# Designs tried in a protein design run: peptides against a protein of PDB entry 4CIC. Part 40

Target 1, 148 residues: chain A of PDB entry 4CIC
Amino acid sequence: KVSTKGHYGVQAMFDLAQHFGEGPVSLKSIAERQGLSEPYLEQLIAVLRKAGLVKSVRGAQGGYILAREPRDIKVGDIIRVLEGPIAPVESVSQDDPEHSLKFDFSVTKSVWEKVKKSIEEVLDSITLADMLKDAEEAQMAQGYMYYI
Target 2, 147 residues: chain B of PDB entry 4CIC
Amino acid sequence: KVSTKGHYGVQAMFDLAQHFGEGPVSLKSIAERQGLSEPYLEQLIAVLRKAGLVKSVRGAQGGYILAREPRDIKVGDIIRVLEGPIAPVESVSQDDPEHSLKFDFSVTKSVWEKVKKSIEEVLDSITLADMLKDAEEAQMAQGYMYY

## One batch from the design tools (peptide; aimed at target 1 S3 E83, target 2 S3)

Design b2_p19_8_s1 (made by RFdiffusion4, then SolubleMPNN; from b2_p19_8, 7 letters changed)
Fold by OpenDDE base, seed 5:
Structure b2_p19_8_s1 (fold): chain B 148 residues (1-148), chain C 147 residues (1-147), chain A 19 residues (1-19)
Amino acid sequence: as target 1 above (148 residues)
Amino acid sequence: as target 2 above (147 residues)
Amino acid sequence: EGEISDSDDPILTLVSEES
């Protein structure tokens, strides 16, 4: 499951992508548009900034911008920054050393590794530019439905 | 993330697949081989039985068997029974009606739907028979490393 | 201090066994 953190992180990054090239966006404006609490968004943006996906602009008209073009930011990049490596199953193996179940769960592990790989491939195939395009196409489709 | 329930459910079903055609397997023997608590396994097996993936055999040599051939049970079937539909993002939309954020999160939702579809395709492409084959191939490969 | 409930794991819920 993509955590709430991952979900809201993608939303915040998508909001910044929609304003890419228009200058810095305030956290308040992002929070208002995306329905996030400003303190929660501040935490997300701090992580994204540290990872080099977002830049802070200082000044009276300061705020945040994407650090790269929307085409150069994958959804997978955002998720990895916020959640770390995609783990399909929590490895139960670390905490209880005594139940070192001898059964080579290699086969079951391989199933979850295939799932992991598939998720990574999907998330790495979607950029913020792809999301912008999808949004434009959806708006055009809605516009055509009102003119008929 | 596959829940612990989904993970152990697949393990238990795989154990039953390894013994398919040999007769009923006791919960105790599955629990011992898979390192599950017997009470936890009993809960899993009850759900799997109700869904028609496992059959109970009564008697002194009673236990459980797969209800279908290993080739006719997908990993996706097991996961859907234990966890329900694969939901990639909890729809935040139900609980707080006031923050009906007007922003059409249709685009972000579509990302998660693509992830969901991909997971479903993978899990539906893997049967217990495929897992048995992979286990046999792994054992053969280990056997060749010792000679 | 709003406890963000970690529970909304959307794809595969890690049920943290709260003991």
Scores: peptide ipSAE 0.027, ipTM 0.780, DockQ to the pose 0.142; fails the geometry check
OpenDDE base, seeds 1, 2, 3, 4: peptide ipSAE 0.025, 0.025, 0.026, 0.022; ipTM 0.772, 0.780, 0.785, 0.776; seeds 1, 2, 3, 4 fail the geometry check

Design b2_p19_8_s2 (made by RFdiffusion4, then SolubleMPNN; from b2_p19_8, 7 letters changed)
Fold by OpenDDE base, seed 5:
Structure b2_p19_8_s2 (fold): chain B 148 residues (1-148), chain C 147 residues (1-147), chain A 19 residues (1-19)
Amino acid sequence: as target 1 above (148 residues)
Amino acid sequence: as target 2 above (147 residues)
Amino acid sequence: EGEISDSEDPILTLVSEES
């Protein structure tokens, strides 16, 4: 499961992508459009800003903008910033040292590594620009359904 | 994250695959080899048995066997039995009905569906037979390092 | 202070349907 943090982070970044080039967007406006609490969004935006995915603009018309073009931000970049490295299995190793699983779970570990790699490849193949394009295509498809 | 349940389930099934054709394996022996608690393993095996991935053999030399050949059991089958359908994102929809996310998150949903599909494809591409082969290859490679 | 338990692997965390 993508964490709620990852999910809402992608939504917030996508909202900023939809307004890219229009100037700074207020957190309030993002929160209202995305159905997020403003305090929760502030936390997400703070992390995204620290990672250099978002910029803050100061002033009366201040707010936030994408720090890069939508084509230069992968979904994988957002997820890694918010959730860290994709870990397919909890490393059982740290908590109970006494259950040194003697068995070389190298084979089972390799399964989860393959899953991890596949997820990373998918998330790194999708940019905010791809998401914008998909949204436009979906809107056009809906528009065509109303004219038929 | 594959749940602890999914992880240990794959380990237990792999242990049974390693002993496939040798007869029934006791839960105690699986638990000892895989570093699992016997009560936890009992719960896993009960689910796997109900799903038809494992068979119980009764008697003094009773225990468990794979219900199918290792080549006919995918990792994806084990995960689906133990964890259900792979859901990439918590459906935020159920808990707070008032936050009807007005915004058609169809696009964000499509991202997670792509992730789901990719995970399913990987897990369905790996059988217990593939895992056995990988284990044999790893053992051979270690054997060659000692010479 | 809702401790978002850090440990849930974001992608593969199968939502246990608490039914």
Scores: peptide ipSAE 0.028, ipTM 0.793, DockQ to the pose 0.218; fails the geometry check
OpenDDE base, seeds 1, 2, 3, 4: peptide ipSAE 0.027, 0.026, 0.028, 0.025; ipTM 0.790, 0.793, 0.792, 0.788; seeds 1, 2, 3, 4 fail the geometry check

Design b2_p19_8_s3 (made by RFdiffusion4, then SolubleMPNN; from b2_p19_8, 10 letters changed)
Fold by OpenDDE base, seed 4:
Structure b2_p19_8_s3 (fold): chain B 148 residues (1-148), chain C 147 residues (1-147), chain A 19 residues (1-19)
Amino acid sequence: as target 1 above (148 residues)
Amino acid sequence: as target 2 above (147 residues)
Amino acid sequence: EGEISDSDNPIITLVSEKS
């Protein structure tokens, strides 16, 4: 599962992408639109900022902007920043000697590596720009349903 | 992440695949080989048996066998039995009204659906027979490193 | 009326290895 952190992080980044070029967006406004708690969003944004995906703008109209164009931010980049490396299986911590999964099964590991690779390929194939395009298409489709 | 349950379930099923055709294997022997607790393995096997992936054989040489040939059991089948449908994101339970993720974002949902599909395709492309073949190839490769 | 049964057990948990 993508953690709640990863999920909300993608939502927050997508919100910033929707406002890209309009100037800084306040955390409050993002939180309201995305249905997130402001304190939780602040934590997410802090991580994303430190990773260079988001910039903070100071001042009366301060807030946050994407640090790069939406086309230059992959969903995979966001997930890696928030979650770390994509791991399909919980690494049994080496430290508990009793349940040392003797990961001697090179074969089972290879299965999970294939899953990992597949997830990475998908997430790295989707940019925030792609998501914006999909949103526009969905809005157009909905708009056409309301006007018909 | 595949849960610990899914991971160990695949290991246990793979152990049974390695012994396929040799007769019933005891839970104790599987647990020992796979480094699993016997009680935990018993729970896994019970679920797998109920799903028709494993059969129990009674008697003095009783134990468990695969219910189907290794080629007819996908890793995806094992995972679905143990974990249910592959979900890449935790479904925010609808029941907590305060954190109702208004999943209004059809777009973010579509991202996770693409991930789900990709995972399903991979797991459904791998059978226990494929895993057996990979194990044999790995053993041969290791054997060549020792000579 | 396909009740999407609630028990969507998340199979893939991306856990960051704490280095």
Scores: peptide ipSAE 0.037, ipTM 0.790, DockQ to the pose 0.090; fails the geometry check
OpenDDE base, seeds 1, 2, 3, 5: peptide ipSAE 0.030, 0.030, 0.031, 0.027; ipTM 0.783, 0.792, 0.784, 0.787; seeds 1, 2, 3, 5 fail the geometry check

Design b2_p19_8_s4 (made by RFdiffusion4, then SolubleMPNN; from b2_p19_8, 10 letters changed)
Fold by OpenDDE base, seed 1:
Structure b2_p19_8_s4 (fold): chain B 148 residues (1-148), chain C 147 residues (1-147), chain A 19 residues (1-19)
Amino acid sequence: as target 1 above (148 residues)
Amino acid sequence: as target 2 above (147 residues)
Amino acid sequence: GGGISDSDNPILTLVSEKG
């Protein structure tokens, strides 16, 4: 499961990808288009900027841009920045070596590690460029439905 | 993400799988072995029982058993019973059809649907019997490290 | 009993917010 923070972070990054090459985008415009509160978006963008996924441009027509091309930003990179490592299960207490609980815990842990790996593989296989392409294809498909 | 409820539910079901064929297991014994509170486990078992994954046996040596063989219970079945449908992302408000937000939402939604599908495939590929086998293999590997 | 805090696991947090 991706947190609300991860979800909105991907939306904000995708908005910046859609405007990549057009110059800086204001937080207000992103917030309006993505249905986000501007203060919440500011917090997300601050984290993304610190991680080097977003750049701030100063001036009257200032705002934010992607720090890298859309093809060079994976969804997994965005999620890791906003949510930290994709942990499948919190490490239960490492502390008590004596309880037989360790073994059952190891097997259940292996299930969650498999889930983690699968999520990571999916998220690392999708770039913002892939999302842009999917959006363009979806728009073309909708456009064809209006002509029929 | 698997909730604490899902995690402990899988542990409790795995404990019942380890004792499958030995007769009814008391909630107290499961709670002790799995490091769970008995009241919390009782709530989990009630849900699992209602879903037909667990059976209660009455009597002085009563308790709980798996309702099906370990091979016939997927981890995905346990998670769906305890947590409901594996939702990759909470459905943001379906309500406002007018905002251009629909399209961007559709693309991001597709990402999360891919994640969901991947999680479901993994969880539906693992049975309690697979977990039992993995446990046996891990025990054998530990036994060989002592020689 | 170390409660698994749902906060640090991005996969776990999505399940807890719906309960």
Scores: peptide ipSAE 0.026, ipTM 0.788, DockQ to the pose 0.348; fails the geometry check
OpenDDE base, seeds 2, 3, 4, 5: peptide ipSAE 0.025, 0.025, 0.024, 0.025; ipTM 0.792, 0.788, 0.791, 0.789; seeds 2, 3, 4, 5 fail the geometry check

## One batch from the design tools (peptide; aimed at target 2 V2)

Design b2_p20_1 (made by RFdiffusion4)
Pose (drawn by RFdiffusion4):
Structure b2_p20_1 (pose): chain A 133 residues (1-84, 100-148), chain B 132 residues (1-84, 100-147), chain P 20 residues (1-20)
Amino acid sequence: KVSTKGHYGVQAMFDLAQHFGEGPVSLKSIAERQGLSEPYLEQLIAVLRKAGLVKSVRGAQGGYILAREPRDIKVGDIIRVLEGSLKFDFSVTKSVWEKVKKSIEEVLDSITLADMLKDAEEAQMAQGYMYYI
Amino acid sequence: KVSTKGHYGVQAMFDLAQHFGEGPVSLKSIAERQGLSEPYLEQLIAVLRKAGLVKSVRGAQGGYILAREPRDIKVGDIIRVLEGSLKFDFSVTKSVWEKVKKSIEEVLDSITLADMLKDAEEAQMAQGYMYY
Amino acid sequence: SAELHATHSLKISHTDEISS
């Protein structure tokens, strides 16, 4: 199960990545395109801004932009920002879960917002039918 | 975050794997060695039994044993047993999570209870210090 | 049985609450 925060955090950062070249966009516009609740987004952006992943701009087309290029933002970075008598007995079971954790970390660190932008272009495109191999 | 059911399901199955050659063990003994609540364990075992992963034995010093050899039980098998208008718009974000799901499935399908038994022996051993 | 089948074994990120 993916948490609401992880899903919405990545969705919002990806929406900003899709508008990076065009410039700042309002939070309202992000919420509208992504189907997110504005209050929740406001809180999410606040953390991402403190983390240096997004920045606010005061322009007419003010609003929010990515603070780093998409190629320099791993999905794992976003997730890391949003996340927060005695004796030793080794647990092999816990070691299995450590391996699960490591594999997740590897996948999320292997994908950047730029990679997601490239995938978005390839997957949702249109073309003449003869070119589908 | 790992669910209580996944953690306890794997713990209990691994305890049975550690006692596979010796024979049946009581649920109380599993709960004691693994620090588990007996009521929760009993509910857990019932599902594992229905799935053919464990079997009850009448015996006298009877109890529960694995229904398949450890080498034939993937950790992923255990997890899979315990788990249970319109338009199209592709979500690249969801595709990321699909990749995460795939990698987890791969890790859990690559480890059997036999692998865990081998790891348990290697990690919790003692030997002359010169061999480290 | 129903409770055991009601959910996934893993949750990613650990909670819905945003860390501040």

Design b2_p20_1_s1 (made by RFdiffusion4, then SolubleMPNN; from b2_p20_1, 15 letters changed)
Fold by OpenDDE base, seed 4:
Parts: C-alpha cells; structure tokens; sequence
Structure b2_p20_1_s1 (fold): chain B 148 residues (1-148), chain C 147 residues (1-147), chain A 20 residues (1-20)
C-alpha cells in the first residue's frame, strides 16, 4: 500500500510537472489546485526538496519547481523519497518480543519480495512525463465529448 | 502493503498446507510453529473458516484443515478474505470533509490502479502448492550446504 | 485543530488492541 503521504506527494509533484517551464509555483497555488492543506504540503515539499526532486526559488515570484525534467522523475523515485523502500508487508513492530518472528519464513518472505518487485517495476515504469501525457490524452478525450 | 493480518494469515494457511492430508491440526500446534499467539490465530482462523478456506474438524483429534487443496488456494484469495480488496493507496479517511479529494485525479488514480493490478496478478499467481514447492526446494538447498 | 495526518496511518493497529 502507498500511504496518504505518497499519494499526496505524487499529486504535488504532478502539479509541479504541469507547470514545469512556467517558472516557480507557490505552495498556496499547489495546495488550492490539489485540494491539500498548505501546512501538509509544506512538509511534503520539504522532504522532496531535501531529496533533490524539488527546488526552491527565492524572490517576489518565488516558489517551487521540479529539480529535474518530468521525464527524469519516476513515480518510484517520489515514493522512495517520501515513504522509503517499498515494503510489501507492513513491518510487524519488532517491539513485541513474544511475537519475535522466530521462523525466518523464507517462503513467506519470498512471496512478499515478489510483490515488492512487482510494485517497484510498475512505479519505476511511470514518469511524471508519462502522467502529463496521460492527462493531456484524458483532456483531449473530454474535449471531444463536449464537442460531440 | 499487506497488513500484519495478511502476513500471519498466509503463514497460518501455509502451515495448514504443510499438514494437508495428515488430518486436522490444533490451533496450538499452528501457533507454536508459526510463532503466533493462539488468540490471534483463533481470530484469523475464524475469518478464514467463514470464507470457506479452512474447515473445523470436531473430535478428540479435532482441529483445522484446508477446505481445498493447496493448489486451489491462491495467496490472493487469502489476502482478499483477510484484508478485503487490495487497495494500492490507503484510503484517505473520508472523515475530513475539508480534504474531500475534490479532484478525481484521474491520472493519479490510474497510477494506483496499475499498482493494484500488478499486486493482484502476483498474489493470484502464487498458490499454497507453489509455496510448498518453494519450501521443499529451499530445504533441499540447505541440506546440500551442510554436506 | 490541525488534524495532522499522522504518518502512522500506514501502521495497522498493533495486535494487542484487537485482544480487548
């Protein structure tokens, strides 16, 4: 599962991709377009900036931009930055010593590793440029439905 | 992500698969082998039984068995029973009305749908029989490393 | 009240809360 953080992080990055080349966008503008709280978006952007996916631009027309072209940012890159390594199973909190997974269930682990690999392959196959293209195609399809 | 419930549910079902054809196994025996609490396992088994993946056998040698052959139970079947439909994104609790996802972000949704489909395909491609085979192969490989 | 979407939403409730 992708967290809410991952979901909103991808939305915020996609908004920045839609405005790529138009200059810096304000957090307020992103929050309004994406239906996010500005404080929550600030936290997401701070992490993404620290990871080098987003750049802050200072000045009167300051804000945020993608640090790389949309084609050079995978959805998998965003998720790894926000959530860390894709875990197929939620880590059983090691804190219950009685439920120490004594058995390294190598077989069960292998199932989850296959799931992990599959998720990684999908997320690494999708760039922000692919998402932009899909959005354009969807808008064109909607535009054709309004003209028919 | 698969929950702890899904993880332990697959372990419990795999234990039942390892003993398939040997008769009923007690919850205590499964719990001991899988490192699960017996009460937690009772809850898992109750759900799995209600879904028709496990059968209860009554009597002095009573316990639980798989309701179907290991080859006829997919990991995806177990996960769907325990966790419901595989959701690629955790449902943002609909409870914050201000954060109503106003924008049906069709594009973002399509990303998560691709992830969902990929997870479903993997989990539906693995049966308990496949897991049994993998376990046997792993045991053989370990046996060869000790010689 | 800023309901901080706690990063904890990914953690399934610990098995102990189901036992009460």
Amino acid sequence: as target 1 above (148 residues)
Amino acid sequence: as target 2 above (147 residues)
Amino acid sequence: EEEFLSDDALQLPDSDEIAE
Scores: peptide ipSAE 0.013, ipTM 0.781, DockQ to the pose 0.051
OpenDDE base, seeds 1, 2, 3, 5: peptide ipSAE 0.023, 0.024, 0.022, 0.024; ipTM 0.783, 0.791, 0.784, 0.791; seeds 1, 2, 3, 5 fail the geometry check

Design b2_p20_1_s2 (made by RFdiffusion4, then SolubleMPNN; from b2_p20_1, 14 letters changed)
Fold by OpenDDE base, seed 3:
Structure b2_p20_1_s2 (fold): chain B 148 residues (1-148), chain C 147 residues (1-147), chain A 20 residues (1-20)
Amino acid sequence: as target 1 above (148 residues)
Amino acid sequence: as target 2 above (147 residues)
Amino acid sequence: EEEFHKDDILQIPDSDELAE
């Protein structure tokens, strides 16, 4: 499971990508479109801003914009900022050092490391620009279904 | 994160794979080797047994064995039995149907579906036999470092 | 500073919740 934080973070960033080049987007408008609480979104945006993925624009029509082009922001970048490193397994507390657990632990750990790597590869292969393209294709497909 | 249950389930199944062909393994011995509580392991084994991945052997030297050869048990099979379907994202409650959320939800959902598929492919590519081989290779590598 | 619990991305739901 991607955490709720990661999920909503990607949604918020995707919303900003959809409005990229249109100027600043208010947190309220993002919250309304993405079904997020505004206070929760404010926390997410604060983290994303600190990481340099989002910029704040001041003024009466102020808000947020992507700090980089959608093509230059990977989903993996968003997730790493919000969640930190992708951990494949909960760190089971290594509390009992004495038992023969080390070797079996190594093999099982390797399984989870493979999973982690696979996830990272997928998330690093998807940009916000790719998501925009997928959205456009989906809209076109829906539009064609209404005309048939 | 693979859940603790999935993690420990794979460990327990791997322990049974290491002893495959040697006869039944006691829950106590698995628990001791894998650093698991015996009661917790009993619950895991019950689920794995019900799913047909493990068999119980009765008697004084009774215990558990793999129900299939290590090559015929994927890590993905173990995880699906213990965790169910790999869910990429928590089902955020679809509760508010009215907002324009559906389309953005579709695109973001597709990201997580890709992640899910990738995880499934990895886990389905690894058998207990592959894990046994990796363990043997690691032991050989350690053994060569001591000479 | 509420420590944003790094909800690890792949929370495969802890099947311990399925045992209730």
Scores: peptide ipSAE 0.053, ipTM 0.797, DockQ to the pose 0.093; fails the geometry check
OpenDDE base, seeds 1, 2, 4, 5: peptide ipSAE 0.053, 0.029, 0.043, 0.044; ipTM 0.796, 0.801, 0.798, 0.801; seeds 1, 2, 4, 5 fail the geometry check

Design b2_p20_1_s3 (made by RFdiffusion4, then SolubleMPNN; from b2_p20_1, 15 letters changed)
Fold by OpenDDE base, seed 5:
Structure b2_p20_1_s3 (fold): chain B 148 residues (1-148), chain C 147 residues (1-147), chain A 20 residues (1-20)
Amino acid sequence: as target 1 above (148 residues)
Amino acid sequence: as target 2 above (147 residues)
Amino acid sequence: EEEFLSGSSLQLPDSDELAE
């Protein structure tokens, strides 16, 4: 599962993508639109900024912008920044040495590696630009339903 | 992430697949081979049995067997039984109505649905028979390194 | 310092929350 952090991170980045080219967006406005607490969003944005996905603009009209074009930011990039490496299996905590997965049967590991690879491929195939396009298509489809 | 439960469940099922046709396997022997606690394995096997993936054999030589041939059991079947539906995003707990994902932006949901579908496709493409074959191939490859 | 559960992408829901 993508954590709540990853999920909200993608939402926040998508909000910034929707406003790309319009100038800096305030955290307050993102929080309001995305239904996020402002303090939680500050934490997310801080991580994303440190990773170079978001830029901070200072001043009275300050806020945040995408550091790159929406087409140059993959969902996979956002997830890796927020979640770290995609791990298909929970790392059994190191603390119980007796229940250490001693039988790292290469075969079961291979299954999880295949899952990992598949997730990575999907997340790396989707950009913020793709998401913008999908949103536009969905809005057009809804608009047509109101005219019928 | 597949939970520890899903992971160990696949291991236990794979152990049973390796012994398929040899008769019933004791939980103790599975636990010893897989490095699992016997009580934990009992819980896993109980769920798998209820789902019809494992059969219990009674008697002095009793134990457990696969309920189906290894080729007829997908990894996805095991995971769905143990974990439920594959969900790519944690369900935000219902309890904070204010932080309810009101913006079910269809777009973000679509991303996670694509991830879900991809995981399901992978897990449904792998059977216990495929895992047995992979194990045999790996053993042969290791055997050739010693020559 | 509560170790924030490092949200790996495939966390299957813990079965305990579905039982209620």
Scores: peptide ipSAE 0.034, ipTM 0.796, DockQ to the pose 0.106; fails the geometry check
OpenDDE base, seeds 1, 2, 3, 4: peptide ipSAE 0.029, 0.032, 0.032, 0.030; ipTM 0.792, 0.799, 0.792, 0.794; seeds 1, 2, 3, 4 fail the geometry check

Design b2_p20_1_s4 (made by RFdiffusion4, then SolubleMPNN; from b2_p20_1, 13 letters changed)
Fold by OpenDDE base, seed 1:
Structure b2_p20_1_s4 (fold): chain B 148 residues (1-148), chain C 147 residues (1-147), chain A 20 residues (1-20)
Amino acid sequence: as target 1 above (148 residues)
Amino acid sequence: as target 2 above (147 residues)
Amino acid sequence: EEEFHSSDILQIPDSDEIAE
């Protein structure tokens, strides 16, 4: 489950990516643009900052910036920071002696591991720069629709 | 999130696949082998039966069987029946006028749609027959470790 | 050990739950 936390974290990071190179962005402005509560965003930003994805800038024009270029931040990096490893299949402790249960458990586990791997591959294939490009393409497509 | 419901549903269906062709299996026996409560399994089986993945057999040797061959049941079919469509990104109604929010929403939505599609592709690529084969291969590998 | 439930992966918050 990409939690609401993961979803909003990606939105907040994308907002910072859109303003990358323009200087620090206030939490208030991010919250307003992304439809987030400022207190909730503060919690997300604290985690992202601790992980080194975001930097705080102090002063009258203070706020937050991406700690790296948008191309150097994967969506998977954001999700791992906010939610932890995409669900480690807890190793069922081998200690239950009934062999049959262990085997069925192993096969079902393998299904979920395949799902997990696929999710990781997708999320690691998308950067904030890719999202910026997709946004630009979508905006261009809307602009053409008004001129027809 | 594959719920506990989805997980246990796949386990129950896999148990039925292991006994496919042997006749009806009792809920009690499935519950015992899969570590499930019988009442919980009864709820799962009711949904799976309604969806046509499982059949009930009546009588003294009554129970449940797969309604189709293991090769004709995808893991994705089981999950869709138990949990519904793998999270339809509800189309945010286009009606909120603030263009910027809509755009950010659309890009983020596209990320999750890609994730959804990937999950669907994986789950639709795995049948109960594939799971049976994987089980057989794992059992063979354990047998070779003891010799 | 929190059992990884597949439902945890698939519950992409509905876009409507994000707007609230």
Scores: peptide ipSAE 0.072, ipTM 0.803, DockQ to the pose 0.159; fails the geometry check
OpenDDE base, seeds 2, 3, 4, 5: peptide ipSAE 0.053, 0.065, 0.065, 0.054; ipTM 0.809, 0.804, 0.806, 0.808; seeds 2, 3, 4, 5 fail the geometry check

Design b2_p20_2 (made by RFdiffusion4)
Pose (drawn by RFdiffusion4):
Structure b2_p20_2 (pose): chain A 133 residues (1-84, 100-148), chain B 132 residues (1-84, 100-147), chain P 20 residues (1-20)
Amino acid sequence: KVSTKGHYGVQAMFDLAQHFGEGPVSLKSIAERQGLSEPYLEQLIAVLRKAGLVKSVRGAQGGYILAREPRDIKVGDIIRVLEGSLKFDFSVTKSVWEKVKKSIEEVLDSITLADMLKDAEEAQMAQGYMYYI
Amino acid sequence: KVSTKGHYGVQAMFDLAQHFGEGPVSLKSIAERQGLSEPYLEQLIAVLRKAGLVKSVRGAQGGYILAREPRDIKVGDIIRVLEGSLKFDFSVTKSVWEKVKKSIEEVLDSITLADMLKDAEEAQMAQGYMYY
Amino acid sequence: DYALEIAADHWEIPKTSNEV
């Protein structure tokens, strides 16, 4: 199960990545395109801004823009920002979960917002039918 | 975060794997060694039994034992047993989560109870200090 | 109804009754 915060955090950061070259966009526009609740997005952006992942701009087309290029933002970075009598007895079971954790970390660190932008272009494109191999 | 059911399901199955050669053990003994609640364990075992992963034995010193050898039970098998207008718009974000799901499935399918038994022996051993 | 929750508050494994 993926948390609401992980899903919406990545969706919002990806929407900003899709508008990075064009410039700032409003939070309302992000919520509209992504189907997110504005109040929840406002709170999410506030954390991402404190983390240096997004920045606000005061322009007419003010609004929000990525604070780092998409190629320099791993999906794992976003997730890391959003997340917060004695005796020793080794648990092999816990070691299995550590291996699960490590593999997730590896996958999320292997994907940047730039990689997602490239995938978005390839997957949702259109072309003449002869070119589908 | 790992669910209580995944953690306790794997812990109980591994306890049975540690006692596979010796024979059946009571549910009380599993709950005691693993620090589990007996009521929760009983409910858990009932599902595992229906799935053919564990079997009850009448015996006298009877109890429960694995229904398959440890080498034939993947951790992923245990997890899979315990778990249960319109328009198309591709979500690249969801595709990331699909990759995460795939990697977890791969890790859990790559580890059997036999692998856990081998790891348990190696990690919790004692030996002359010169051999470290 | 999942064994795992991703992007939770943090990585957490349940403690058993014999754990501190």

